# Designs tried in a protein design run: peptides against a protein of PDB entry 6MBK. Part 139

Target 1, 240 residues: chain A of PDB entry 6MBK
Amino acid sequence: GFEMVNFKEEGFGLRATRDIKAEELFLWVPRKLLMTVESAKNSVLGPLYSQDRILQAMGNIALAFHLLCERASPNSFWQPYIQTLPSEYDTPLYFEEDEVRYLQSTQAIHDVFSQYKNTARQYAYFYKVIQTHPHANKLPLKDSFTYEDYRWAVSSVMTRQNQIPTEDGSRVTLALIPLWDMCNHTNGLITTGYNLEDDRCECVALQDFRAGEQIYIFYGTRSNAEFVIHSGFFFDNNSH

## One batch from the design tools (peptide; made by RFdiffusion4, then SolubleMPNN)

Design b2_p16_3_s3 (from b2_p16_3, 6 letters changed)
Fold by OpenDDE base, seed 1:
Structure b2_p16_3_s3 (fold): chain B 240 residues (1-240), chain A 16 residues (1-16)
Amino acid sequence: as target 1 above (240 residues)
Amino acid sequence: APPRFPISLDFTPITF
């Protein structure tokens, strides 16, 4: 087994409650527990989604708004999950002036500025949509939709979105995976997959973990620049 | 073992 723990240096993570062997299936999350584009469509956001071309075209933005709507909903099924999400991120959208200046000497600076610009433009667009669109009237965001809210949601999705198959396995959709995404990152191999037969996300242990050890996973083979832009992580000896 | 689709984080930027 495992348990959720707030680690002093890394924030929330998963800790083994028993010895876990490498390649052992220790964690699975059924589709019904995931926050997906489909669950967004089936939520209070659904009517607006059906009439907004950007929400329809950009599943990641749909997830961001899904997060915001559920966060603002006291009775949301995902409240326990949402409350475990960081309130701030080490992503470019949260960079201070000194951090941006540091990045000016790197190849990432263009992407940082682009990300900020795009996010600001999206916020401005959706602020207007929320204020004027008839299907936005019932959204819990109607009276409180700040750039900080949007920045947080975008950063949450950017760092935690996953590709999973649709129910029929014919296409790929986007999902946030509660509990699983509590695992902090380490270098290694991807040990998470989706089992369509059981309709669940499955995670096998990257290595042996002893009882009391933090369980780490590998998020993917990305460059340090991509990690900085999308995850806020940086590894000096990243082989990818 | 049942077939598994690899799950990866989608780092596609949210663009306007």
Scores: peptide ipSAE 0.036, ipTM 0.700, DockQ to the pose 0.900
Fold by OpenDDE base, seed 3:
Structure b2_p16_3_s3 (fold): chain B 240 residues (1-240), chain A 16 residues (1-16)
Amino acid sequence: as target 1 above (240 residues)
Amino acid sequence: APPRFPISLDFTPITF
C-alpha cells in the first residue's frame, strides 16, 4: 500500500503505508486508466484527429491537445489526475529573459530558440485550426485556447510522456501514466514495464521501503538536454 | 531528490 503525499521540497510523491520489499509488484496501472494517443482518438478530438495530418504524425501533440480538452471538461475521467499536475514547469518554454541571456554563452541557446520557434508556430497553426475547422466546434477549447494553455500542455507531455505498446503489441504508442508518474526519481535501475497479458503498466520496488518512507523509482539516464524520447519501459509479459 | 527530467524536448513539426 501507498498514499500520495505533498513533500515540502519535492512536491507530490508516493509514501509507503506498509513495508514493501525489493522487486515486489506494488503498483500497476491498467491501460483503461492511461491517457494515450488512442484515448485521444476515441475522445472529442477523434474527428479532428482524423482530419489533421500533424495530430496524426505527432503523438506528443495529440496528447497535449487531449490533456487540454480533458482539463476543460468538468466531467472528465482524468480530472483527479490533471489536478495533480504542476501549473508551471522549469522547462525552456518558461525561462525568464535573464535565464535565456545566461544561456547565450552556451550551445543550448540554439535549442531553446528552436523550441520557442517551433512551439509558437504550432500554436499559430492550431489556433487557426480550432477557429476554422468544422470538427473543432465541439472542442471545449473553441473559445479559450491561449499560448499559455498550449505551453502548459506541451510542457506537461514533454516531462511525462512514456512509450508503451499498443493493445496488440504490434507498435509503440505514447501515454501519460496517472499515479505512477507521482513517484519521484532516484538513481537505480528501470523497474517499470508493460504487461501485455494483463494489459497494464507494472512497477516493482527498486529496493526495500519501510512504512512511512517515500517510494522512489528510476526514470532512466535523462537530462534537460535530451530531445529524443527515453523510455523507462521494457516490453515483456513478466508476472513478477 | 533528483528532479524530474524532460522525456523529450523534440516537438519539431514534420508536416509544416
Scores: peptide ipSAE 0.038, ipTM 0.736, DockQ to the pose 0.091
Fold by OpenDDE base, seed 4:
Structure b2_p16_3_s3 (fold): chain B 240 residues (1-240), chain A 16 residues (1-16)
Amino acid sequence: as target 1 above (240 residues)
Amino acid sequence: APPRFPISLDFTPITF
């Protein structure tokens, strides 16, 4: 029903290979394909996770490290997904000096500086952890953990993390959703939910798409004030 | 160009 395409300007996206009707379930991603805090805990990162308070407390950082570990693993199941991720982002961590200077006249500068400071501080912390912690010895990134790596992972998670239910549905956890997050954004309604019965992320078409058209989804309203970016899921009143 | 999403995710460390 769809194919991955590298679009100009937008980068990778999904293109319909057939006509897709509005509200049609055209895409689903089982939990086993997601990069989650749980998959991070079950990975080579697990031993370190179990002993590092920041990883435990901040699922987004856990995802960032999970992403870095998998990227550094040639045989990672998620390599095909990781290769679709941008090498650089338009997030503040990638702003050039002129962009920062422009923002100095705005209130946004405080948030930018905060993000820079926080990210740098986290990097310094985890650099030390990776170099000194016994459970970091098996991490594939142990000898290659640069600030560039970290800002990339943070930016990847920042732009792509989603809240999903835990397996038992009792809590919310964080996930990167391969294939689904390749859809580029358009304004509209959230058409992605999590089906707990089938344990999968489900996406229905926002509108009719004809064969050959790019498939867009609405990621939701991501605000600067959100502690955790919730992308594309509705749990209650699954009105599509 | 404006970022894909506004600066939103809090990566402030909880503890050091």
Scores: peptide ipSAE 0.037, ipTM 0.694, DockQ to the pose 0.068
Fold by OpenDDE base, seed 2:
Structure b2_p16_3_s3 (fold): chain B 240 residues (1-240), chain A 16 residues (1-16)
Amino acid sequence: as target 1 above (240 residues)
Amino acid sequence: APPRFPISLDFTPITF
Protein backbone atom coordinates (compact mmCIF):
# COMPACT_ATOMS: atom_id res chain seq x y z
CA GLY B 1 0.00 0.00 0.00
CA PHE B 2 3.01 2.33 0.28
CA GLU B 3 6.66 2.67 -0.69
CA MET B 4 9.66 4.48 0.71
CA VAL B 5 10.67 7.48 -1.36
CA ASN B 6 13.39 10.06 -0.97
CA PHE B 7 11.59 13.35 -1.47
CA LYS B 8 13.88 16.14 -2.62
CA GLU B 9 13.28 18.60 0.19
CA GLU B 10 11.61 16.47 2.84
CA GLY B 11 13.99 13.52 2.82
CA PHE B 12 12.66 10.01 3.15
CA GLY B 13 8.90 9.59 3.32
CA LEU B 14 6.14 7.19 2.40
CA ARG B 15 4.17 7.34 -0.83
CA ALA B 16 0.89 5.58 -1.42
CA THR B 17 0.95 2.86 -4.07
CA ARG B 18 -2.84 2.59 -4.06
CA ASP B 19 -5.75 4.67 -2.94
CA ILE B 20 -5.98 4.72 0.84
CA LYS B 21 -9.16 5.83 2.56
CA ALA B 22 -9.35 7.98 5.65
CA GLU B 23 -9.28 5.92 8.85
CA GLU B 24 -7.96 2.87 6.99
CA LEU B 25 -5.34 0.89 8.90
CA PHE B 26 -2.57 1.12 6.34
CA LEU B 27 0.50 0.68 8.55
CA TRP B 28 1.36 -1.38 11.60
CA VAL B 29 4.62 -2.14 13.35
CA PRO B 30 4.92 -5.10 15.74
CA ARG B 31 6.79 -4.58 19.02
CA LYS B 32 9.56 -6.90 17.87
CA LEU B 33 10.52 -4.35 15.20
CA LEU B 34 10.71 -1.42 17.63
CA MET B 35 13.87 -0.12 19.22
CA THR B 36 12.87 0.15 22.86
CA VAL B 37 14.44 0.50 26.27
CA GLU B 38 13.63 -3.19 26.66
CA SER B 39 15.41 -4.15 23.45
CA ALA B 40 18.37 -2.10 24.67
CA LYS B 41 18.39 -4.13 27.90
CA ASN B 42 18.28 -7.33 25.87
CA SER B 43 21.12 -6.26 23.55
CA VAL B 44 24.90 -6.13 23.93
CA LEU B 45 24.25 -2.98 25.96
CA GLY B 46 22.35 -4.98 28.59
CA PRO B 47 25.23 -5.75 30.96
CA LEU B 48 26.34 -2.11 31.03
CA TYR B 49 22.77 -0.93 31.41
CA SER B 50 22.42 -3.10 34.49
CA GLN B 51 25.44 -1.39 36.06
CA ASP B 52 25.00 2.26 35.04
CA ARG B 53 22.56 4.42 36.96
CA ILE B 54 22.20 7.04 34.23
CA LEU B 55 21.24 4.48 31.59
CA GLN B 56 18.73 3.06 34.04
CA ALA B 57 17.29 6.45 34.94
CA MET B 58 17.18 7.97 31.47
CA GLY B 59 15.49 5.78 28.89
CA ASN B 60 16.21 8.28 26.14
CA ILE B 61 19.96 7.91 26.70
CA ALA B 62 19.55 4.15 26.77
CA LEU B 63 17.89 4.43 23.36
CA ALA B 64 20.70 6.66 22.10
CA PHE B 65 23.32 4.09 23.06
CA HIS B 66 21.17 1.29 21.70
CA LEU B 67 21.04 3.16 18.41
CA LEU B 68 24.82 3.64 18.39
CA CYS B 69 25.52 0.00 19.21
CA GLU B 70 23.20 -1.21 16.46
CA ARG B 71 24.63 1.27 13.96
CA ALA B 72 28.10 -0.06 14.70
CA SER B 73 26.92 -3.66 14.24
CA PRO B 74 27.03 -4.73 10.58
CA ASN B 75 24.57 -7.57 11.17
CA SER B 76 22.11 -5.53 13.21
CA PHE B 77 18.48 -6.23 12.46
CA TRP B 78 17.88 -2.47 12.47
CA GLN B 79 20.50 -1.59 9.85
CA PRO B 80 17.86 -0.93 7.16
CA TYR B 81 16.06 1.43 9.51
CA ILE B 82 19.19 3.18 10.73
CA GLN B 83 20.25 3.86 7.15
CA THR B 84 17.06 5.85 6.65
CA LEU B 85 17.87 8.23 9.50
CA PRO B 86 19.32 11.64 8.70
CA SER B 87 23.09 11.96 8.96
CA GLU B 88 22.65 15.34 10.61
CA TYR B 89 19.81 17.39 12.04
CA ASP B 90 18.60 20.97 12.16
CA THR B 91 18.54 20.77 15.94
CA PRO B 92 20.50 23.00 18.35
CA LEU B 93 23.31 20.46 18.69
CA TYR B 94 24.15 21.08 15.03
CA PHE B 95 23.94 24.87 15.01
CA GLU B 96 26.91 26.62 13.51
CA GLU B 97 28.52 29.71 14.97
CA ASP B 98 26.53 32.10 12.80
CA GLU B 99 23.26 30.38 13.69
CA VAL B 100 24.06 30.64 17.38
CA ARG B 101 24.91 34.32 16.98
CA TYR B 102 21.59 34.90 15.30
CA LEU B 103 19.79 33.09 18.11
CA GLN B 104 21.44 35.30 20.72
CA SER B 105 18.77 37.83 19.87
CA THR B 106 16.01 35.29 20.61
CA GLN B 107 14.59 33.61 23.69
CA ALA B 108 15.76 30.22 22.41
CA ILE B 109 19.44 30.84 23.14
CA HIS B 110 19.24 29.54 26.70
CA ASP B 111 17.73 26.26 25.53
CA VAL B 112 20.44 25.91 22.90
CA PHE B 113 23.21 26.43 25.42
CA SER B 114 21.51 24.12 27.88
CA GLN B 115 21.25 21.29 25.37
CA TYR B 116 24.83 21.76 24.25
CA LYS B 117 26.15 21.78 27.80
CA ASN B 118 24.08 18.80 28.93
CA THR B 119 25.00 16.74 25.88
CA ALA B 120 28.69 17.53 26.24
CA ARG B 121 28.62 16.54 29.90
CA GLN B 122 26.82 13.31 29.11
CA TYR B 123 29.35 12.52 26.41
CA ALA B 124 32.27 13.11 28.75
CA TYR B 125 30.69 10.89 31.38
CA PHE B 126 29.94 8.03 29.03
CA TYR B 127 33.30 8.30 27.28
CA LYS B 128 34.89 7.51 30.62
CA VAL B 129 32.38 4.71 31.28
CA ILE B 130 33.03 3.13 27.90
CA GLN B 131 36.79 3.31 28.41
CA THR B 132 36.84 1.93 31.94
CA HIS B 133 33.80 -0.22 32.67
CA PRO B 134 34.27 -3.99 32.24
CA HIS B 135 30.87 -4.44 30.61
CA ALA B 136 31.75 -1.87 27.95
CA ASN B 137 34.54 -4.03 26.49
CA LYS B 138 32.20 -5.92 24.16
CA LEU B 139 30.40 -2.85 22.84
CA PRO B 140 30.99 -2.32 19.12
CA LEU B 141 31.60 1.37 19.80
CA LYS B 142 34.35 0.70 22.37
CA ASP B 143 37.14 2.08 20.19
CA SER B 144 34.99 4.52 18.21
CA PHE B 145 32.87 6.80 20.35
CA THR B 146 33.08 10.47 19.38
CA TYR B 147 31.04 13.49 20.32
CA GLU B 148 29.72 13.48 16.76
CA ASP B 149 28.42 9.96 17.31
CA TYR B 150 26.73 10.93 20.53
CA ARG B 151 25.12 14.15 19.30
CA TRP B 152 23.75 12.24 16.32
CA ALA B 153 22.23 9.56 18.50
CA VAL B 154 20.83 12.07 20.98
CA SER B 155 19.34 14.12 18.16
CA SER B 156 17.87 11.00 16.56
CA VAL B 157 16.20 9.99 19.80
CA MET B 158 15.13 13.53 20.65
CA THR B 159 13.32 13.84 17.34
CA ARG B 160 11.93 10.31 17.10
CA GLN B 161 11.27 8.90 20.56
CA ASN B 162 7.73 7.84 21.35
CA GLN B 163 5.86 6.70 24.43
CA ILE B 164 4.34 3.25 24.04
CA PRO B 165 2.87 0.85 26.57
CA THR B 166 4.80 -2.00 28.10
CA GLU B 167 3.71 -5.48 27.05
CA ASP B 168 1.24 -5.73 29.91
CA GLY B 169 -0.02 -2.19 29.38
CA SER B 170 0.74 -1.24 32.97
CA ARG B 171 3.46 1.32 32.24
CA VAL B 172 4.83 3.55 29.52
CA THR B 173 8.21 2.99 27.91
CA LEU B 174 10.18 4.70 25.15
CA ALA B 175 10.52 3.48 21.59
CA LEU B 176 11.75 4.36 18.15
CA ILE B 177 9.18 3.16 15.65
CA PRO B 178 10.72 2.11 12.32
CA LEU B 179 8.68 2.56 9.15
CA TRP B 180 6.07 4.64 10.95
CA ASP B 181 8.48 7.47 11.67
CA MET B 182 9.27 7.67 7.97
CA CYS B 183 5.96 9.44 7.47
CA ASN B 184 6.47 13.16 7.28
CA HIS B 185 4.42 15.48 9.45
CA THR B 186 1.34 17.49 8.72
CA ASN B 187 -1.19 19.24 10.88
CA GLY B 188 -4.16 17.16 11.93
CA LEU B 189 -5.17 14.58 14.50
CA ILE B 190 -3.12 11.79 16.02
CA THR B 191 -4.05 8.67 14.09
CA THR B 192 -1.58 6.30 15.73
CA GLY B 193 -2.18 4.03 18.68
CA TYR B 194 -0.90 0.87 20.24
CA ASN B 195 -2.86 -2.35 19.94
CA LEU B 196 -1.96 -4.38 23.01
CA GLU B 197 -3.88 -7.45 21.90
CA ASP B 198 -1.81 -7.74 18.73
CA ASP B 199 1.21 -6.06 20.36
CA ARG B 200 1.76 -3.55 17.58
CA CYS B 201 1.70 0.12 16.74
CA GLU B 202 -1.15 0.94 14.39
CA CYS B 203 -1.56 3.93 12.12
CA VAL B 204 -4.77 4.82 10.32
CA ALA B 205 -4.87 7.28 7.48
CA LEU B 206 -5.45 10.90 8.46
CA GLN B 207 -7.26 11.53 5.20
CA ASP B 208 -7.85 9.98 1.81
CA PHE B 209 -4.62 9.51 -0.11
CA ARG B 210 -4.54 8.72 -3.80
CA ALA B 211 -1.99 6.47 -5.41
CA GLY B 212 1.21 8.44 -5.86
CA GLU B 213 0.55 10.90 -3.03
CA GLN B 214 2.86 11.27 -0.06
CA ILE B 215 1.38 9.94 3.15
CA TYR B 216 1.52 12.41 6.00
CA ILE B 217 0.66 11.88 9.63
CA PHE B 218 0.29 14.16 12.60
CA TYR B 219 2.89 13.52 15.28
CA GLY B 220 1.40 15.81 17.88
CA THR B 221 4.28 16.82 20.09
CA ARG B 222 6.82 15.05 17.92
CA SER B 223 9.74 14.89 20.31
CA ASN B 224 7.60 12.92 22.76
CA ALA B 225 4.72 11.31 20.93
CA GLU B 226 2.24 9.77 23.33
CA PHE B 227 -0.05 6.86 22.59
CA VAL B 228 -3.03 5.68 24.57
CA ILE B 229 -1.85 2.79 26.72
CA HIS B 230 -5.11 0.86 26.60
CA SER B 231 -5.15 0.27 22.83
CA GLY B 232 -6.58 3.11 20.83
CA PHE B 233 -6.06 6.40 19.14
CA PHE B 234 -5.53 9.74 20.78
CA PHE B 235 -6.89 12.75 18.97
CA ASP B 236 -5.05 15.98 19.60
CA ASN B 237 -5.38 19.27 17.77
CA ASN B 238 -2.22 20.72 19.24
CA SER B 239 0.01 21.76 16.38
CA HIS B 240 3.51 21.12 17.38
CA ALA A 1 26.91 8.31 42.71
CA PRO A 2 27.05 9.46 39.10
CA PRO A 3 25.45 12.83 38.40
CA ARG A 4 22.27 13.11 36.39
CA PHE A 5 22.53 15.18 33.25
CA PRO A 6 19.04 15.98 32.01
CA ILE A 7 18.27 16.11 28.33
CA SER A 8 15.36 18.05 26.95
CA LEU A 9 12.55 15.79 25.83
CA ASP A 10 10.73 18.59 24.05
CA PHE A 11 12.51 20.85 21.66
CA THR A 12 11.29 22.02 18.29
CA PRO A 13 14.07 22.69 15.79
CA ILE A 14 14.49 26.35 14.95
CA THR A 15 14.24 27.30 11.32
CA PHE A 16 15.61 30.63 9.97
Scores: peptide ipSAE 0.038, ipTM 0.624, DockQ to the pose 0.042

Design b2_p16_3_s4 (from b2_p16_3, 6 letters changed)
Fold by OpenDDE base, seed 4:
Structure b2_p16_3_s4 (fold): chain B 240 residues (1-240), chain A 16 residues (1-16)
Amino acid sequence: as target 1 above (240 residues)
Amino acid sequence: APPRFPISLDFTPVTF
């Protein structure tokens, strides 16, 4: 087994409560526990989703709004998960002035500025949508939708979104995977896949872990030049 | 300090 632990430097992570062997299936998360584009469509966000082209076209934004709606819902099933999420992130949207100044000497500054611009513009768009769209009236965030909220949600999705198959396996969709995404990163191979037969995410141990050791997983490669997904399930070769 | 991983995600709106 494993337990969630707050590690001093790394924040929340998973710790083995027993010896776990390499390649052991130690963690699985059924689809019903995932925050997905589909669960967003089936939530209070559904009516708005059905009428907003951006939400429909951009599953990551749909997840961000789903996350915000559920965070604003005291009785949300995902409250325990949401409470484990960082309140702030080490993403460009949270960079301080000195960090931005440092990056001005690098090519990364263009990506940072683009992200700032895109996020701000998107916030402005959705602020107007939330204020004016009839289907936004029932959203728990209607009267409390700040840039800080949106920045947080975008950063949460940016750091934690995963590609998973749709229920019928015909397409790929996006999901946040509670509990699983609490594993901190190490270099290695992707050891997470989706079992369509059992309709669940499955994670096998990257290595042997002893009781009391932190369990790490490989998130995959992340770069400023790519659409970043926390994990994917459809790699022909999980080697990096 | 820079993040552990440089993260860029396309949140460019398709339409406005």
Scores: peptide ipSAE 0.034, ipTM 0.652, DockQ to the pose 0.064
Fold by OpenDDE base, seed 3:
Structure b2_p16_3_s4 (fold): chain B 240 residues (1-240), chain A 16 residues (1-16)
Amino acid sequence: as target 1 above (240 residues)
Amino acid sequence: APPRFPISLDFTPVTF
């Protein structure tokens, strides 16, 4: 087993409560617990999603709005997960004026400005949609949708979204993975995949962990949070 | 611990 612990320098992480062996399946998260584009479609956001081309084309924005709607819903199934998310992020959208000025000497400034511009445009667009679209009347966001809300949701999705297969395995979709995304990063091999037969995310231990040790996983370059591209696990002899 | 890497920085609107 494992438990969630607040580590002084690393923030929240998972700690082993017993000895865990390398390649042991110690953590799994069934699809029904994931926040996905599909769960967004099946939520209060569904009617708006079905009529908005941007939500349909951009699954990451759909997840951002799903996250905001669930955060604003006291009875949301995902409240325990949402409460574990950071209130602020070290992403470009949170950079102070001095940090932006420092980046003016680098090529990164163009990417930062592009992100600011795109995010501002998206916010302006969806603010109008929320205020005017009939299906937005059911959203808990109608009376409270600020740029700060949108910035937080976008940053949450940007840092935590993962690619998983659809239920039939025919396509790739996006998901936030509660519990699993509490693991902190270390160097190593990807030990997380999606089991379509059992319809769950699975994580096997990268190494032996003793009781009381923090459990780390390898995120990879996270440009590859692609469970599909990595064919599940890099270990040939997974003990499943 | 290493920081969480942004998985996608590309939030470019398809229509914008």
Scores: peptide ipSAE 0.041, ipTM 0.739, DockQ to the pose 0.091; fails the geometry check
Fold by OpenDDE base, seed 1:
Structure b2_p16_3_s4 (fold): chain B 240 residues (1-240), chain A 16 residues (1-16)
Amino acid sequence: as target 1 above (240 residues)
Amino acid sequence: APPRFPISLDFTPVTF
């Protein structure tokens, strides 16, 4: 088995409670526990989603608003998950001036500035939507929707969104995967898949883990630049 | 083993 642990340096993660062998299926998460674009449509956000073209076109933004709505809802099923999310991120949206200056010497600077600009524009747009749209009246965000809220949600989704199949397997949708995404990142191979027959996300162990060791997963083959832009991670000698 | 769809983090930027 495994347990959730708050590691001093890495924040929340999963720790093995027994020896886990490489390729062992140690973790699975049924669809019903996921935060998805579909669950967003079925939530208090649904009426607004049905009327807003940007929410419809951008599933990641839909997830961000879903996350914000659920965070603001004391009785949300996902409260235990949401409370495990970082309060701040090492993504560009949280970069201080010195960090941005450092990136000015890199090719990533244009993407960072674009991300800032886009996020600010989105916030301004949705602030107006929340204040004026009839279907926004029931959102728990109406009285409190700050840029800090939005950049947190965007950063949460940016670092944790996953592509999963729709229920019929014909298309892909976006999902946050509670418990599974508590695994911190290491270099390796993707060991997570979606089992449509059982309608669940499945994770097999990347390597042997001994009891008491932190369980790491590999988030995907990305360049360091992409990691910096989207996840904040950077690995020297990244093989990808 | 049942077929598995690979799950990857979608790092598509949130763009406006």
Scores: peptide ipSAE 0.037, ipTM 0.700, DockQ to the pose 0.899
Fold by OpenDDE base, seed 2:
Structure b2_p16_3_s4 (fold): chain B 240 residues (1-240), chain A 16 residues (1-16)
Amino acid sequence: as target 1 above (240 residues)
Amino acid sequence: APPRFPISLDFTPVTF
């Protein structure tokens, strides 16, 4: 087993409560627990999603609004997960003036400005949509949608979005994976895949962990983690 | 038709 712990400097993570062996399936997350583009479509956001071309074309933005709607909903199923998310991020959207000035001497400044401009434009667009669109009237964020809200949601999705298969395995969709994304990152091999038969994300241990040790996983490219279905683990001796 | 405003799906964190 494992438990959620707030580690100093690293924030929330998972700690082993027993010895876990390498390649052991220690963590799984059924689809019904995931925040997906599909769950966004099936939520209070669904009617607006069906009418807005940007939400339909950009699954990451759909996830961002799904996250905001659920955060604003006291009875949301995902409240326990959302409460574990950082309130702020070390992403370009949170850079202070001095940080931006420092980055002006680097090649990263173009990415910072691009991200800021894109996010600001999206916010302005969706602010108008939320204020004027009939299907936005029932959204819990109708009277509380700030740039701070949007940059938080965008940053949350940017840092935590994953590609998972659709239910039939024919396509990929975007998902936030509660509990799994509580694991902090280490260098190694991808030990997470999607089991279509059981319709769940599965994570096997990268190495042996003793009781009391923090459990780390390798995200690969974290901001766009890809799950290839069965046999999609890039881990030696994967038997899935 | 509303324009698309892309969000980068991948961003490498800047370290100071």
Scores: peptide ipSAE 0.040, ipTM 0.624, DockQ to the pose 0.049

Design b2_p16_4_s1 (from b2_p16_4, 5 letters changed)
Fold by OpenDDE base, seed 1:
Structure b2_p16_4_s1 (fold): chain B 240 residues (1-240), chain A 16 residues (1-16)
Amino acid sequence: as target 1 above (240 residues)
Amino acid sequence: AYKQDRKEMAKKIAAL
């Protein structure tokens, strides 16, 4: 088994409670537990989603709004998961002006500025939508939708979104994967997949983990600039 | 999720 632990340096992660062997299926998450674009469509957001082209075209934004709606819903099934999410992130959207200045001479600055522009534009657009659209009246965000709320949701999705198959397996969609997304990154190979037969996300162990060790996964081949921009961390031992 | 100093990360990126 495993347990969620707050590690001093890495923050929240998963710790093995027994010895886990390499390639052992130690963690799986059924579709019904995932926050997906599909669950967003089936939520209080559904009516608005059905009428907003941006929500329909951009699954990450749909997830961000789904996350915000569920966070504002005391009886949300995902409250236990949402409460495990960071209240703030170390992505560039949270950088102070002096911190951004260090990036001015880097290639990363273009992506950072793009994130600022896109996020601000999206916020302005959806602020108007929430205030004016008839299907937004039932959203718990109507009376309180700040840039900080949106920045948090966008950052939550950006750092944690995953591709999974649709229920019919014909397409890919986006999902937040509770519990699994608590695994911190290390060098290696992708060890997470989706089992369509059992309709679940499956994670096999990247290596042997002894009882008491932190369980790491590989997030994929990314540069440190990409890790900072999209995941809010710098990996000193990055092999890429 | 790794908790890192944003300023330190920015400096590290600038040094790449």
Scores: peptide ipSAE 0.461, ipTM 0.904, DockQ to the pose 0.857
Fold by OpenDDE base, seed 4:
Structure b2_p16_4_s1 (fold): chain B 240 residues (1-240), chain A 16 residues (1-16)
Amino acid sequence: as target 1 above (240 residues)
Amino acid sequence: AYKQDRKEMAKKIAAL
């Protein structure tokens, strides 16, 4: 067992409520609980998705809009999950000008500027789409779509998106994995997979966790620059 | 998700 806890340094995470052994399957999330590109297609966003080539080509943007639509929907199945998401992120999209200046002499500045340009262009594009496209009229965000909304959604997806198989297992798609994405990062190996037979995301314990300990997972092999740019944290003990 | 000071993170990246 585990519980959500707000840790002082890491923010929200999972804490073990019992001893968990290494390699124990302690957490699984059925597909039906995931926010996926498929669930986006099956939502109020579906008609617009079917008509917009960018939404179709970029699953991360589809997830961002799905997240915004569900956030704006009081009866959304994912409201409990959405309420657990940060209201702001520590990714460069939230950096002040003075903070960005520290990156000016780094290689990371190019990726940061790319994110700014891409996010701004995407926002401008979709602002126009939302204002003018017939299928956008039914979106709950129709009259409330700000850059801040888009930045939040993009950052939410950027920091939390995962690859999973499609329902038929024929392709790879993107998903947000509620509850599991509360796990904070540590050095190690990937311990999350997808069980197609049971149609669920599965996480095994990276190590032994005692009752009361925070449950960490490995986010993957990334540099600290990549962690800051894509996840909004610097990991002091990064082995990469 | 980690709460970190953005300015501190930026400085740490600059020191890499």
Scores: peptide ipSAE 0.464, ipTM 0.907, DockQ to the pose 0.879
Fold by OpenDDE base, seed 5:
Structure b2_p16_4_s1 (fold): chain B 240 residues (1-240), chain A 16 residues (1-16)
Amino acid sequence: as target 1 above (240 residues)
Amino acid sequence: AYKQDRKEMAKKIAAL
């Protein structure tokens, strides 16, 4: 019902290959295909995760390290997904000094600086952990963990992380949702949920899409400042 | 994934 296409303005997105009706379940992704905090715990990162309080407390950081470990693993199940990810992002973590200067008079500058400080502090902390912790010796990134690597992983997670239920439905956790996260944003309503009975993420069509049209989803109520800071795009027709 | 010019985005934010 859809295909991945590189659009001129939006970059990669999904295009309908047939007519899709509003509210039609056109896309679903089983839990087993997701990169989750649980899959991170069950990976080569698991031993370190079990002993590091920050990894345990911050699911986004756990996903960032999971992503780095899987990227460094040639036989990773998620290699096809990881290869679809941008090599660089347009989030403030990639802004040049002159680009940041435009934000100096804005309220957004405080969030940007906080992001810089937090990311740098996290990198410094985990660099030391990776160098010194016994369980880090088996990580494929042990001898190659740069700030650029961490910036990329953090940005990948920041732009693509989703809340999903745990397997038992008792808590909320974080996940990257392959293929689904290729959908670009438009104004509307949330049309993605999690079906616990079938243990899958489900996306219904926001509107009618004709064959050949790009399939958009609504990312949620966010300002353009929030979209730039957390997703690396400005949405000119933002209703919020 | 949207591709936008970072300078343009920064200018647009500054204009909000």
Scores: peptide ipSAE 0.457, ipTM 0.905, DockQ to the pose 0.883
Fold by OpenDDE base, seed 3:
Structure b2_p16_4_s1 (fold): chain B 240 residues (1-240), chain A 16 residues (1-16)
Amino acid sequence: as target 1 above (240 residues)
Amino acid sequence: AYKQDRKEMAKKIAAL
């Protein structure tokens, strides 16, 4: 077993409540619990999704709007998950001007500026869509859609999105994986996959974890610049 | 999800 814990340095993570052995399947999340592009299409967002080419082409934006719609819905199935998400992030979209200036002489500045430009353009586009499109009238965002809302949703998806197969296994789509995404990063190998037979995300232990130890996973091969820009953390002992 | 100081992260990136 495991439990969610607020660690002093890492923030929220998972702690083992018993000894877990390396390669043990300790965590699984069925598709029905995931926030996916498919669940977005099946939600109140579905009619707008079917009519908007950008939502159809960009699964990350579809997830961002799905997250905003569900957050604004008191009876959403995902309310318990959404309440565990940070209210703010440490991604560049939240950087102050003085913080961005430290990046001015780095190659990362180009990616940061691109992110600002893209996010602003997307917000302006979808603000107009929400105000004018007939299928937007049923969205809980109709009367409250700020840049801060969009920034939060984009950052939530950016830091937590995962690739999973579609229900029929024919394509790759995007998902937020509740509970699993609480695991903090360490060096290692990818130990998470999707079991199509059981229709669930599966995570096996990267190493032995004793009762009381934090359970880490490997987020994948990324530079510290990529971790800061896309995940909002710097990993001092990064092997890459 | 790590809690990070944004200024510290920016400085660390600048030092790469």
Scores: peptide ipSAE 0.463, ipTM 0.906, DockQ to the pose 0.850

